# Peptides against a protein of PDB entry 4DOW, part 54

Target 1, 157 residues: chain A of PDB entry 4DOW
Amino acid sequence: TFSWVGRPLPNRKQFQQMYREICMKINDGSEIHIKVGQFVLIQGEDNKKPYVAKLIELFQNGAEVPPKKCARVQWFVRFLEIPVSKRHLLGRSPPAQEIFWYDCSDWDNKINVETIIGPVQVVALAPEEVIPVDQKSEETLFVKLSWNKKDFAPLPP

## One batch from the design tools (peptide; made by RFdiffusion4, then SolubleMPNN)

Design b2_p16_7_s2 (from b2_p16_7, 7 letters changed)
Fold by OpenDDE base, seed 2:
Structure b2_p16_7_s2 (fold): chain B 157 residues (1-157), chain A 16 residues (1-16)
Amino acid sequence: as target 1 above (157 residues)
Amino acid sequence: SEEEKLKEEIKSLYFK
């Protein structure tokens, strides 16, 4: 289950209450707090692997009945999510830890918080930086480039 | 814990 943490932020938008933090209660009764700006895994459709997303906004959509807890996200993609015919454009074989900033607007960036699987660590690196392979980084994803469905490019500022 | 299970799931999905 998901519940808001703290009071809603000052907001002038109708039918929308914004929050900084949400609490995800897991089966053992423990709680995981997720904040705006953090990265999360989002459930994929049809048993596909989860998506990676950065939380931009957390909000309750009061226009829906009943109101729903939602988030606006920045999407990331895995290399294997990129069409086979275009993967060669990267010019290298990326490690499994590498993801790409999805620089397209064709994906709906609004999600229901119920689709959040959990938090994940994502670190931005310069293109020349080597992705760590030690045990400390075994749970960390890394992003160096963006993907805009046509080509790879440096990360957006 | 469920949190540990989640961590293992992440490992399985992205790092194995």
Scores: peptide ipSAE 0.133, ipTM 0.768, DockQ to the pose 0.034
Fold by OpenDDE base, seed 3:
Structure b2_p16_7_s2 (fold): chain B 157 residues (1-157), chain A 16 residues (1-16)
Amino acid sequence: as target 1 above (157 residues)
Amino acid sequence: SEEEKLKEEIKSLYFK
């Protein structure tokens, strides 16, 4: 289950209560706290790998009946989610741990927090930095570039 | 703990 942590933040959206942090309670009653700015894995379709997202906003949407606990996210995409015909534009074979900043607005960036699987570590690297593929980085995803459905580009600031 | 189990699940789901 999910519950808000702390008091609502100031916002100017009529039917929304915004929060900085949400608590994810798991089976034994232990809690994982997730904050705005952190990265999460979102449930994929069927047996597809989870989506990767950065939390931008956490809010309760009072316009829905009943109100829903939601998040606004920045999406990231895996290389295999990029159309086959465009993958050559990267000019290299990326390691499995590399993801890309999705620089398009065609994806709905509002999610229900119930789709959150858990937190994940994402590290931004400069283009010249090598993505480490070793034991200490086995649970970390890395991002160097953005993808806008047409080409790869440097990461947004 | 369940948190540890979740971490292992995430590891297996995405990284293995």
Scores: peptide ipSAE 0.109, ipTM 0.743, DockQ to the pose 0.033
Fold by OpenDDE base, seed 4:
Structure b2_p16_7_s2 (fold): chain B 157 residues (1-157), chain A 16 residues (1-16)
Amino acid sequence: as target 1 above (157 residues)
Amino acid sequence: SEEEKLKEEIKSLYFK
């Protein structure tokens, strides 16, 4: 169950109410609060691993019947989600913790909040920085580069 | 707790 936290933010978009924070209620009654700017895991298809996304906007879409709780996101991709024929362009074998900023517009960046599995930690690094491999970093994802379906590039500003 | 179960599930899905 998802519910808005706080009052709607001022905006000029028709049929949309913007929010800063949403509450995810779990079966035992505990609550997880997720804010704009945080990273989340999104439900994958069948046997696929979850997708990674950064929350850009949280909004209620009144244009739908009934109104839907939605999010606008920036997508990230796993190395194994990149076509096999293109993986060599990275020039290295990345650790499992590395993800890439998806720099394409072909994916719909609007999601239903019901697809959110939970929060995840993502840290941006410079290309020359080493991804730590220790117990402290086991639950952290790292991003150094973007992927635009043609090549890898430095992260956008 | 259910929150702990969710965290463990996330670990299992993405980090295992």
Scores: peptide ipSAE 0.098, ipTM 0.740, DockQ to the pose 0.034
Fold by OpenDDE base, seed 1:
Structure b2_p16_7_s2 (fold): chain B 157 residues (1-157), chain A 16 residues (1-16)
Amino acid sequence: as target 1 above (157 residues)
Amino acid sequence: SEEEKLKEEIKSLYFK
């Protein structure tokens, strides 16, 4: 189950209450807190790996009946999610832990918080920086570039 | 712990 942490933030949007943090309750009663700005794994479709997203907003949507706990996210994509015909544009074979900033508006960036699997660590690197591949970094994802469905580009500021 | 189980699940889902 999911519950809000702290008081709602002031905002101008009707029927929306915004929050900084949400609590995910686990089976044994323990809790994991996730904040705006952190990265999470989102449940994928059947037989597909989870999606990676950065939380940009946490809000309760009062326009729905009943109200739903939601999030707005910045999506990231895996190399294998990019069409085969376009993968050559990267000019290299990325390591498994590299992801790309999805620079498109065609994918709905609103999710239900129930689709959140858990937190994940994502680190932004400069293009010239080497992605470490060792035991310490095996559970860390890295991003250098964006993908806009046409080409790769430097990571947005 | 359940938190450790979740971490292992995440590791299994994405990194393995």
Scores: peptide ipSAE 0.038, ipTM 0.679, DockQ to the pose 0.033

Design b2_p16_7_s3 (from b2_p16_7, 8 letters changed)
Fold by OpenDDE base, seed 5:
Structure b2_p16_7_s3 (fold): chain B 157 residues (1-157), chain A 16 residues (1-16)
Amino acid sequence: as target 1 above (157 residues)
Amino acid sequence: SAEEELKKEIASLATK
């Protein structure tokens, strides 16, 4: 179950009410609050693994009946989601914790909040920084580069 | 806590 936290933010978009925070209620009755700017895992389609995304906007779509709670996101991609024929372009074997900023517009960046599995920690690193691989860091994902379906590049500003 | 356990599970899913 998802519910808005706080009052709607000023917005000029027709049929949309924007929020900065949403509450996710889990089965045991506990609540997890998620804010714009945080990172989340999104349920994969069919039997696919979850997607990684950064929340850019939280909004209610009043054009639908009934209204839908939605989010706009910045997508990230895992190394194993990149085509096999392109993986060599990285020039190294990345750790499992590394993800890449998806620098393309071909993916729909609007989601239903009900597809959110939960929050996840993502840390940006410089290319020369080492990704820690220990038990303490296994709950954190790391991003150094972007992927635009053609090549890897430094993170956008 | 339940939240901490959920985070651990989510992290596991993220790095599979």
Scores: peptide ipSAE 0.059, ipTM 0.701, DockQ to the pose 0.034
Fold by OpenDDE base, seed 3:
Structure b2_p16_7_s3 (fold): chain B 157 residues (1-157), chain A 16 residues (1-16)
Amino acid sequence: as target 1 above (157 residues)
Amino acid sequence: SAEEELKKEIASLATK
């Protein structure tokens, strides 16, 4: 289950109450708090790896009945999610831990918080930095570049 | 902590 943490933030958006933090209560009763700015895994389709996203906003959508707990996210994309015909544009074979900033607006960036599996660590690296793919870092994802459906590029500011 | 361990387990799902 999900519940808001703290009071709503000042907001100009109609029908939306914004929050800084949400609480995930897991099976054993433990709680995980996730804040805006953190990265999360989002439930994927059957037999698909979870999506990776950065939380931009947490809000309750009052336009729906009943109100829904939602988030706005910045999507990331895995290499294998990129069309086969364009993967060569990267010019290298990335490690499995590498993800790419999805620099497109064609994907709906609003999600239901119930699709959040949990937090994940994402680290931004400069292009020249080596991605540590050892077992110690296998829990961490790394981003060096963006993908805009046309080409790879440096991360947006 | 339990939370930290859970985070690690969840995070590992992203790369496996």
Scores: peptide ipSAE 0.072, ipTM 0.706, DockQ to the pose 0.031
Fold by OpenDDE base, seed 2:
Parts: C-alpha cells; sequence; structure tokens
Structure b2_p16_7_s3 (fold): chain B 157 residues (1-157), chain A 16 residues (1-16)
C-alpha cells in the first residue's frame, strides 16, 4: 500500500499533483518513507531480477481514471542485463554490487509506484575506487560508469 | 527493525 506524505508541491501541470515523499506500508504493518532522490528497486519481469532506479519525481496522474500514483525515474542497469556480446567492453569482471547509469532515452522512465519493491542504497565511486564487498556493504550498490547500449563511459556529472 | 530486514532482503535480490 502506497500513500502520499505531505501536501502536493506547487505545480502547473494539469492533471498532475507532485509530491516529495511517499509512504510504503509493508507486510508487518511497518511503514517506509521514500523520497525523491532516493534509489529503489523496481519489480522485474517474470523470473527477472529487480530493476534499479533513482526517483526523480513522484506524482499522482489525474489523467487516469482512477488516478494513479506514479514516479519518474533514472534507470540503472545491472551487468547481467547488458547483452552478452557487449559485456567484454567493460574490460573486467565487475562485482555483483556494481550497476551502471543507463544513458539512454529509449526506456520509459514513468512507473507505477506499486512496482517499487523498496529503497536501496546506491553509492557513486570513482573508477579507481575499490568496491567493498563485505557484510557492511552487502546492502549497497555501486556505480562507476554509464552504459549507453554501445559502450561504457564515465558517469555523467 | 523491519526496515533493516527489508534492506537485507533487497540486497539479496539486488546481488544474487
Amino acid sequence: as target 1 above (157 residues)
Amino acid sequence: SAEEELKKEIASLATK
């Protein structure tokens, strides 16, 4: 169950109400608040691992009937989501915790908030920085590079 | 906490 937190932000877009925060109620009744700017896992397709995304906007889409709670996101991609034929371009075997900034516009960046599994920590690192793999960091994903379907590149500023 | 447990589960989903 998802519900908006706080009042809607000033917005000139017709049929849309924007918010900075949403409340996710989990199975045990506890609540997790997720804010714009945080990273989340999004439900994958059948038998697929969850997608990783950064929340850019939270909004209620009043153009739909009934209105839908939506989010606009910046996508990340897992190494294993990259085509096998392209993986060699990285030049190394990344740890499972590494993800890549998806630098393409071909993916729909609008989602329904109901597809959000939960928040996840994502940390940006310089290429020379070592990705820690220990119990303390197992819950954290790391990003060093972008992927634009053609090649890997330094992270966007 | 529930949040911490969720994080662990999410981490598992994220890395496995």
Scores: peptide ipSAE 0.067, ipTM 0.709, DockQ to the pose 0.034
Fold by OpenDDE base, seed 4:
Structure b2_p16_7_s3 (fold): chain B 157 residues (1-157), chain A 16 residues (1-16)
Amino acid sequence: as target 1 above (157 residues)
Amino acid sequence: SAEEELKKEIASLATK
């Protein structure tokens, strides 16, 4: 179950109420709060691994019937999600913890909040920085580069 | 806690 936290933010968008925070209630009744700017895992298709995304906006879409709790996101992509024919362009074998900023507009960036599995920690690194692979960092994903369906590049400004 | 257990599960899904 998802519910809004706090008052709606002032905005000029018709049929939309924007929020800064949402509450996710889990099975035992405990609550997890997720805010705009945080990173989340989103349910994948069938038995596929979940998607990774950064929350950009949280809003209720009153134009839909019934109204839906939604989010706008910045997508990330896993290395194994990149076409096999393009993977060599990275020039290295990345650790499982590395993800890439998806620098394309062909993916719908609007989701239903019910597809959110939960929050996840994502840390941006400079290209020269080493991705730590130890017990303490197993809960963290790392991003160094973007992927635009053509090549890898530095992170956007 | 339930939150801790969920975080562990999420971490597993994210990195494996």
Scores: peptide ipSAE 0.058, ipTM 0.705, DockQ to the pose 0.033

Design b2_p16_7_s4 (from b2_p16_7, 7 letters changed)
Fold by OpenDDE base, seed 3:
Structure b2_p16_7_s4 (fold): chain B 157 residues (1-157), chain A 16 residues (1-16)
Amino acid sequence: as target 1 above (157 residues)
Amino acid sequence: SEEEKLKEEIASLASK
């Protein structure tokens, strides 16, 4: 169950009410609050790992009946999601914890909040920084570069 | 629990 937290934010978009935070209620009655700017896992397709995304906007789409709770996201991709023929462009073998900023607009960046599995920690690193791969950082994902379907590049500002 | 499942999923995602 998802519910908005707080009052809607000022916004000029017709039929959309923007929010800063959403509450995800878990079966045991506990609640997880997720805010714009945080990273989340999005339900993947059958037999696929969850997708990683950064929440850019939380909004209720009032153009739909009934209104839907939605989010706009910045997608990330895992190395293994990159076409085999292009993986060599990275020039190294990344650790499993590394993900890449998806710098393309071909993917729909609007999701239903119901597809959110939960929050995940993503840390941006400089290229020269070593990704911690010890057990303490096992639950953290790291991003150094972007991927635009053509090449890898530094993260966008 | 759901929280436990989430933790496992995150760990799995990060390690594989």
Scores: peptide ipSAE 0.062, ipTM 0.711, DockQ to the pose 0.036
Fold by OpenDDE base, seed 1:
Structure b2_p16_7_s4 (fold): chain B 157 residues (1-157), chain A 16 residues (1-16)
Amino acid sequence: as target 1 above (157 residues)
Amino acid sequence: SEEEKLKEEIASLASK
């Protein structure tokens, strides 16, 4: 189950209440708090691995009946999700921990919070920085570049 | 545990 933490933030959007933080209560009764700006794993389609996203906004959509707890996200993609014919454009074989900022608007960036699996650590690196691949960093994902369906590029500011 | 499940999901993602 998901519940809002704190009072709604001021905003101008009709039918929307914005929040800074949401609480996810899991099966053992413990709680995980997730805030705007953090990265999360999102449930994939059937038999697919989870997606990675950065939380941009947390909001309740009062225009729906019943109201829905939602988030706006920035999507990331895995190398193997990039078309085979385009992978050579990277010019290197990335480690499994590398993901890419999805720089396109063709994907719906609104999700139901119920699809959130949990938080994940994502670290942005400069192009010259080496991605650690040791066992200590196996739980961390890294991003250096964006992908816009045409080419790879430096991360947006 | 739920924490272990999350770690498994992260590991699964990182293996792609």
Scores: peptide ipSAE 0.067, ipTM 0.718, DockQ to the pose 0.037
Fold by OpenDDE base, seed 2:
Structure b2_p16_7_s4 (fold): chain B 157 residues (1-157), chain A 16 residues (1-16)
Amino acid sequence: as target 1 above (157 residues)
Amino acid sequence: SEEEKLKEEIASLASK
């Protein structure tokens, strides 16, 4: 289950209440607090692998009945999600932990918070930096580049 | 546990 943490932020949107933090209650009774700016795993479709996203906004959509807890996200894409015909454009074989900033607007960036699986650690690196593959970094994803469905590029400034 | 599930999801995410 999900519940808002704290007071709603000042907002002029008539049917939306914005928040900075949401609480995710886990089956064991523990709670995970997720904040705007953090990275999360989003449930995939049809048993597909989870998506990676950065939370940009947390808001309650009062236009729906009943109101829905939603988020606006920045999507990331995994290498194997990129069409086979275009993977060569990277010019290298990326490690499994590398993801890419999705620089397109064709994906709906609004989600229901119920699709959030949990938080995930994402670290931005310069292109020349080596992605560590050790026990400490096993649970961490790394991003160096963006993908705009046409080519890879440096991360947005 | 949920933590273990998350770890598995991360690993799975990396592998596909």
Scores: peptide ipSAE 0.072, ipTM 0.721, DockQ to the pose 0.039; fails the geometry check
Fold by OpenDDE base, seed 4:
Structure b2_p16_7_s4 (fold): chain B 157 residues (1-157), chain A 16 residues (1-16)
Amino acid sequence: as target 1 above (157 residues)
Amino acid sequence: SEEEKLKEEIASLASK
């Protein structure tokens, strides 16, 4: 189950209450708190690998009946999600931990919080920085570039 | 546990 943490943030958006933090209660009774600005795994389609996203906003949509707990996200893509015909544009073979900032507006960036699997660690790196591939980094994803369905580019500010 | 399942998903993302 999901529940809001703290009081709603001041805003003037009709039918929307915004929050800074949400609590996930998992099956064993333990709780995981997730905040705006953190990265999460989102349930994939048809038993596919989960998606990676950064939480931009957490809000309850009062326009829905019943009201829904939602999030606005920035999407990321894995290298293997990029069309085979375009992968050569990277000019290198990326490590498995590398993901890319999805710089397109064709994906709906509003999700139901119930699709969140859990938090994941994502580290932004400069182009000259090396992605560590040791065992200690197996649980960490890294982002250096954006992907806009046409080419790779430096990360947006 | 649910935590172990999450770790497996993360590991899956980090694997080719």
Scores: peptide ipSAE 0.070, ipTM 0.720, DockQ to the pose 0.037

Design b2_p16_8_s1 (from b2_p16_8, 7 letters changed)
Fold by OpenDDE base, seed 3:
Structure b2_p16_8_s1 (fold): chain B 157 residues (1-157), chain A 16 residues (1-16)
Amino acid sequence: as target 1 above (157 residues)
Amino acid sequence: SEEEKRRKELFESSFL
């Protein structure tokens, strides 16, 4: 169950109410609050790992009937989501915790909040920094590079 | 950790 937290933010978009925060109620009755700017796991395809995204906007889409609670996101890509024919362009075998900033506009960046599994930690690293692969970092994903469907590139400073 | 918090803040400030 998802519910808005706080009052709608000022905006000029017709049929859209924007919010800063949403509350996710989990099966045990506990609540997790997720805010714009945080990172989330999104339900993937069958037997696939969840997608990773950064929340850019939270909004209720009044143009839909009935209105839907939605989010606009910046996608990340897991290495295994990259076409097999292009994975060699990385020049290394990444650890499982590495993800890539998706620098393309071909993916729909609007989601239903119902697809959110929960929050996740994402940390940006410089290319030379080592991704820690230990018990302390099990829950954390790391990003060093962007992917634009053609090549990998360093993240902007 | 302090380092993780700093990296989170830097990442959020740079990519929002």
Scores: peptide ipSAE 0.161, ipTM 0.775, DockQ to the pose 0.024
Fold by OpenDDE base, seed 4:
Structure b2_p16_8_s1 (fold): chain B 157 residues (1-157), chain A 16 residues (1-16)
Amino acid sequence: as target 1 above (157 residues)
Amino acid sequence: SEEEKRRKELFESSFL
């Protein structure tokens, strides 16, 4: 179950009410609050790991019947989601914790909040920084580069 | 770690 936290933000969009925060209630009764700017795991397909995304906007879409709680996201891509024929362009074998900023517009960036599994920690690193691989950080994902379906590139400073 | 938290905050502030 998802519910908005706080009042809607001032917005001129006719059918979209924007929010800063959403509350996710889990089966055990606990609540998780997720805000714009945080990173989340999104339900993947069968036999696939969840997708990773940064929340850019939280909004209720009144153009749908009934209205839907939605989010706009910035996608990340896992190394194994990149076509096999292109993986060599990285020039190294990345650790399992590395993800890449998806720098393309071909993916729909609107999701239903019901597809959110939960929050995840994503940390930006410089190319020369080592990704720690230990039990303490196994749940943390790291990003050094972007992927634009053609090549890898450094993140903006 | 505290370092990871700082890096996460920096990343969030830089790319919003």
Scores: peptide ipSAE 0.158, ipTM 0.776, DockQ to the pose 0.025
Fold by OpenDDE base, seed 5:
Structure b2_p16_8_s1 (fold): chain B 157 residues (1-157), chain A 16 residues (1-16)
Amino acid sequence: as target 1 above (157 residues)
Amino acid sequence: SEEEKRRKELFESSFL
């Protein structure tokens, strides 16, 4: 289950009550607090790995009945989510831990918080930096480039 | 690692 943490933030968006933090209660009774700005794994489709996203906004959507707890996100894309015909544009075989900043507006960036699996660590690297693939960093994802459906590009400075 | 944490913090602050 998900519940809001703290008081709602002031905003002028109709039907949207914004928050900074949400609490995710797990089956064993433990709680995970997730804040705006953190990265999360989002439930993928059947037979697909979870999506990766950065939380931009947390809000209750009062336009729906009943109101839904939602998030606005910045998407990342996994290499295997990129069309096969364009993967060669990377010019290398990326490690499994590499993801790409999705630089397009065609994807719906609103999600239901119930699709959040949990937090994940995402680290930005310079192009020359090596992605570590050891036991300690196995759960960490790394981003060097953006993807805009046409080509890969360095992250903005 | 501490370095990874610092990089993550920088990334979060830069891309918000």
Scores: peptide ipSAE 0.154, ipTM 0.774, DockQ to the pose 0.025
Fold by OpenDDE base, seed 1:
Structure b2_p16_8_s1 (fold): chain B 157 residues (1-157), chain A 16 residues (1-16)
Amino acid sequence: as target 1 above (157 residues)
Amino acid sequence: SEEEKRRKELFESSFL
């Protein structure tokens, strides 16, 4: 169950009410609050790891009947989501904790909030920095590069 | 680390 937290933000878009924060009620009855700017895991396909995204907007879409709670996101991509034929362009075997900034507009960036599994920590690193692989950082994801379906590049300036 | 924390903060602020 998802519910809005706080008052709607000023918005010029018709049929959309924007919010800063949403409350996710989980199975044990506890609540998790997620805000714009935070990173989340999104439900993947069967037998696939969840997608990773940064929340850009939280909004209720009043154009739908009934109104739908939605989010706009900036996608990240896992190495195994990149086509096999292009993985060699990275020039190295990345650790499992590495993700890439998806620098394309071909993937729909609107999601239903019901697809959100929960929050996740994402940390940006310089290319020369080593990704720590220890027990404390096991659930933390790291990003050094972007992927635009053609090549890898430094993070957007 | 402090460097990671700083970079994370800058990343979050610059890419919003």
Scores: peptide ipSAE 0.151, ipTM 0.793, DockQ to the pose 0.025

Design b2_p16_8_s2 (from b2_p16_8 with F3E S4E K6R)
Fold by OpenDDE base, seed 4:
Structure b2_p16_8_s2 (fold): chain B 157 residues (1-157), chain A 16 residues (1-16)
Amino acid sequence: as target 1 above (157 residues)
Amino acid sequence: SEEEERRKKLFEESFK
């Protein structure tokens, strides 16, 4: 289950109450708090790895009946989500932990919070920095570049 | 719940 943490933030958006933090209660009764600005894993399709996203906004959508707990996100893509015909444009074989900033708006950036699996660590690196691939970094994802469906580019600010 | 168990499994397998 998901529940809001704290009071709604001041805003003038009709039918939307904004929050900075949400609580996810999992099957063993423990609680995980997730804040705006953190990175999360989003449920994918049957045989696909979860999507990766950065939380931009947390809000309750009062336009729906019943109201829905939602989030706006910045999407990231895994290398295997990039079309096979375009992968050569990277010019290297990336480690499994590398993801890419999705620089397109064709993918809806509003999600239901119930699709959130949990938090994940994402670290931004400069192009010249080496991605550490050891046991200590096994659960850490790294981003160096953006992908705009045509080519790779330096990470946006 | 079954959904919570599914999410847990996906989380554990997300890096493999």
Scores: peptide ipSAE 0.139, ipTM 0.762, DockQ to the pose 0.043
Fold by OpenDDE base, seed 2:
Structure b2_p16_8_s2 (fold): chain B 157 residues (1-157), chain A 16 residues (1-16)
Amino acid sequence: as target 1 above (157 residues)
Amino acid sequence: SEEEERRKKLFEESFK
């Protein structure tokens, strides 16, 4: 269950009410608040690891009937989501915690908030920085590079 | 609900 937090932001887009924060109710009755700018896990296919995304916008899409709670996101990809034939382009074996900025426009960046599993911590690192994979970082994902379906590249600003 | 349980499981499995 998802519900908006706060009042809609000023917006000139027809049929879209924008928000800064959304509340996600968990199965145990507890609530988690997620804000624009935070990173989230998005549900993927069955028995597949969730997708990773950064929330860019939270909005209610009034063009749909009934209105849908939606988000616009910046996608990230896990190494295992990259085609096997192209993984060698990285030139190294990344840790499981490494993700990549998806630098393509072919993916729909609009999602239903119902697909949000929960928040996740993502930390950007310089290429020369070592990705910590110790106990204290087991729930943290790290990004150094982008992936544009052709090659890996430096992380965009 | 079943969906909520699935969500919880997927979240936990994400870090394995």
Scores: peptide ipSAE 0.114, ipTM 0.744, DockQ to the pose 0.043
Fold by OpenDDE base, seed 3:
Structure b2_p16_8_s2 (fold): chain B 157 residues (1-157), chain A 16 residues (1-16)
Amino acid sequence: as target 1 above (157 residues)
Amino acid sequence: SEEEERRKKLFEESFK
């Protein structure tokens, strides 16, 4: 179950109420609060690993009947989501914890909040920094580069 | 914290 936290933010978009925070109630009855700017795991297809996204906006879409709780996200991609023919462009074999900033607009960046599995930690690293794949990083994903369907590039500012 | 523990569990469950 998802519910809004706090009052709607100032917004001029018709039929949309924007929020800064949403509450996720999990099976054991506990609550997890997720805010704009945090990273989340999104339900994958066919038991695939969850998608990774950064929350940009949280909003209720009143144009739909019934109204839907939605989010706009910045997508990240896992290495295995990149076409096989393009993976060689990275020039290295990344650890499983590495993800890439998806720098393309062809993906719909609007999701239903019901697809959110939960929060996840994402750490941005400089290219020269080593990804610390150890016991302390079991819960953490790392991003060094962007992927724009053509090539890998430094992270956007 | 409790939230950190919950997040850890969610992360682990998401990949199993």
Scores: peptide ipSAE 0.177, ipTM 0.784, DockQ to the pose 0.030
Fold by OpenDDE base, seed 1:
Structure b2_p16_8_s2 (fold): chain B 157 residues (1-157), chain A 16 residues (1-16)
Amino acid sequence: as target 1 above (157 residues)
Amino acid sequence: SEEEERRKKLFEESFK
């Protein structure tokens, strides 16, 4: 169950009410609050690992009947989501904790909040920084580069 | 709920 937290934010978009925070209630009765700017895991298809995304907007879409709780996101991609024929462009074998900023507009960046699995920690690193893969970082993902379906590039500012 | 349990399981498996 998802519910809005706080008062709606001012916006100019017709049929939309924007929010800063949403509450996710889980089966044991506990609650997880997720805010704009945080990173989340999104449900994948079939047996695929969850997608990673940064929340840009939280909004209720009143153009739909009934209204839908939605989010606009910045997508990240896992290395295994990149076509096999293009993986060599990275020039290295990344650790499982590395993700890439998806710098392409071909993916719909609007999601239903019900697809959110939960929050996740994502840390941006400079290209020369080493990704610390240890017990303390098992639940942390790291991003150093972007992927635009053509090549890898430095992380956008 | 069943859906919430599924989400929790997927979250835990995400880091395996």
Scores: peptide ipSAE 0.130, ipTM 0.757, DockQ to the pose 0.041

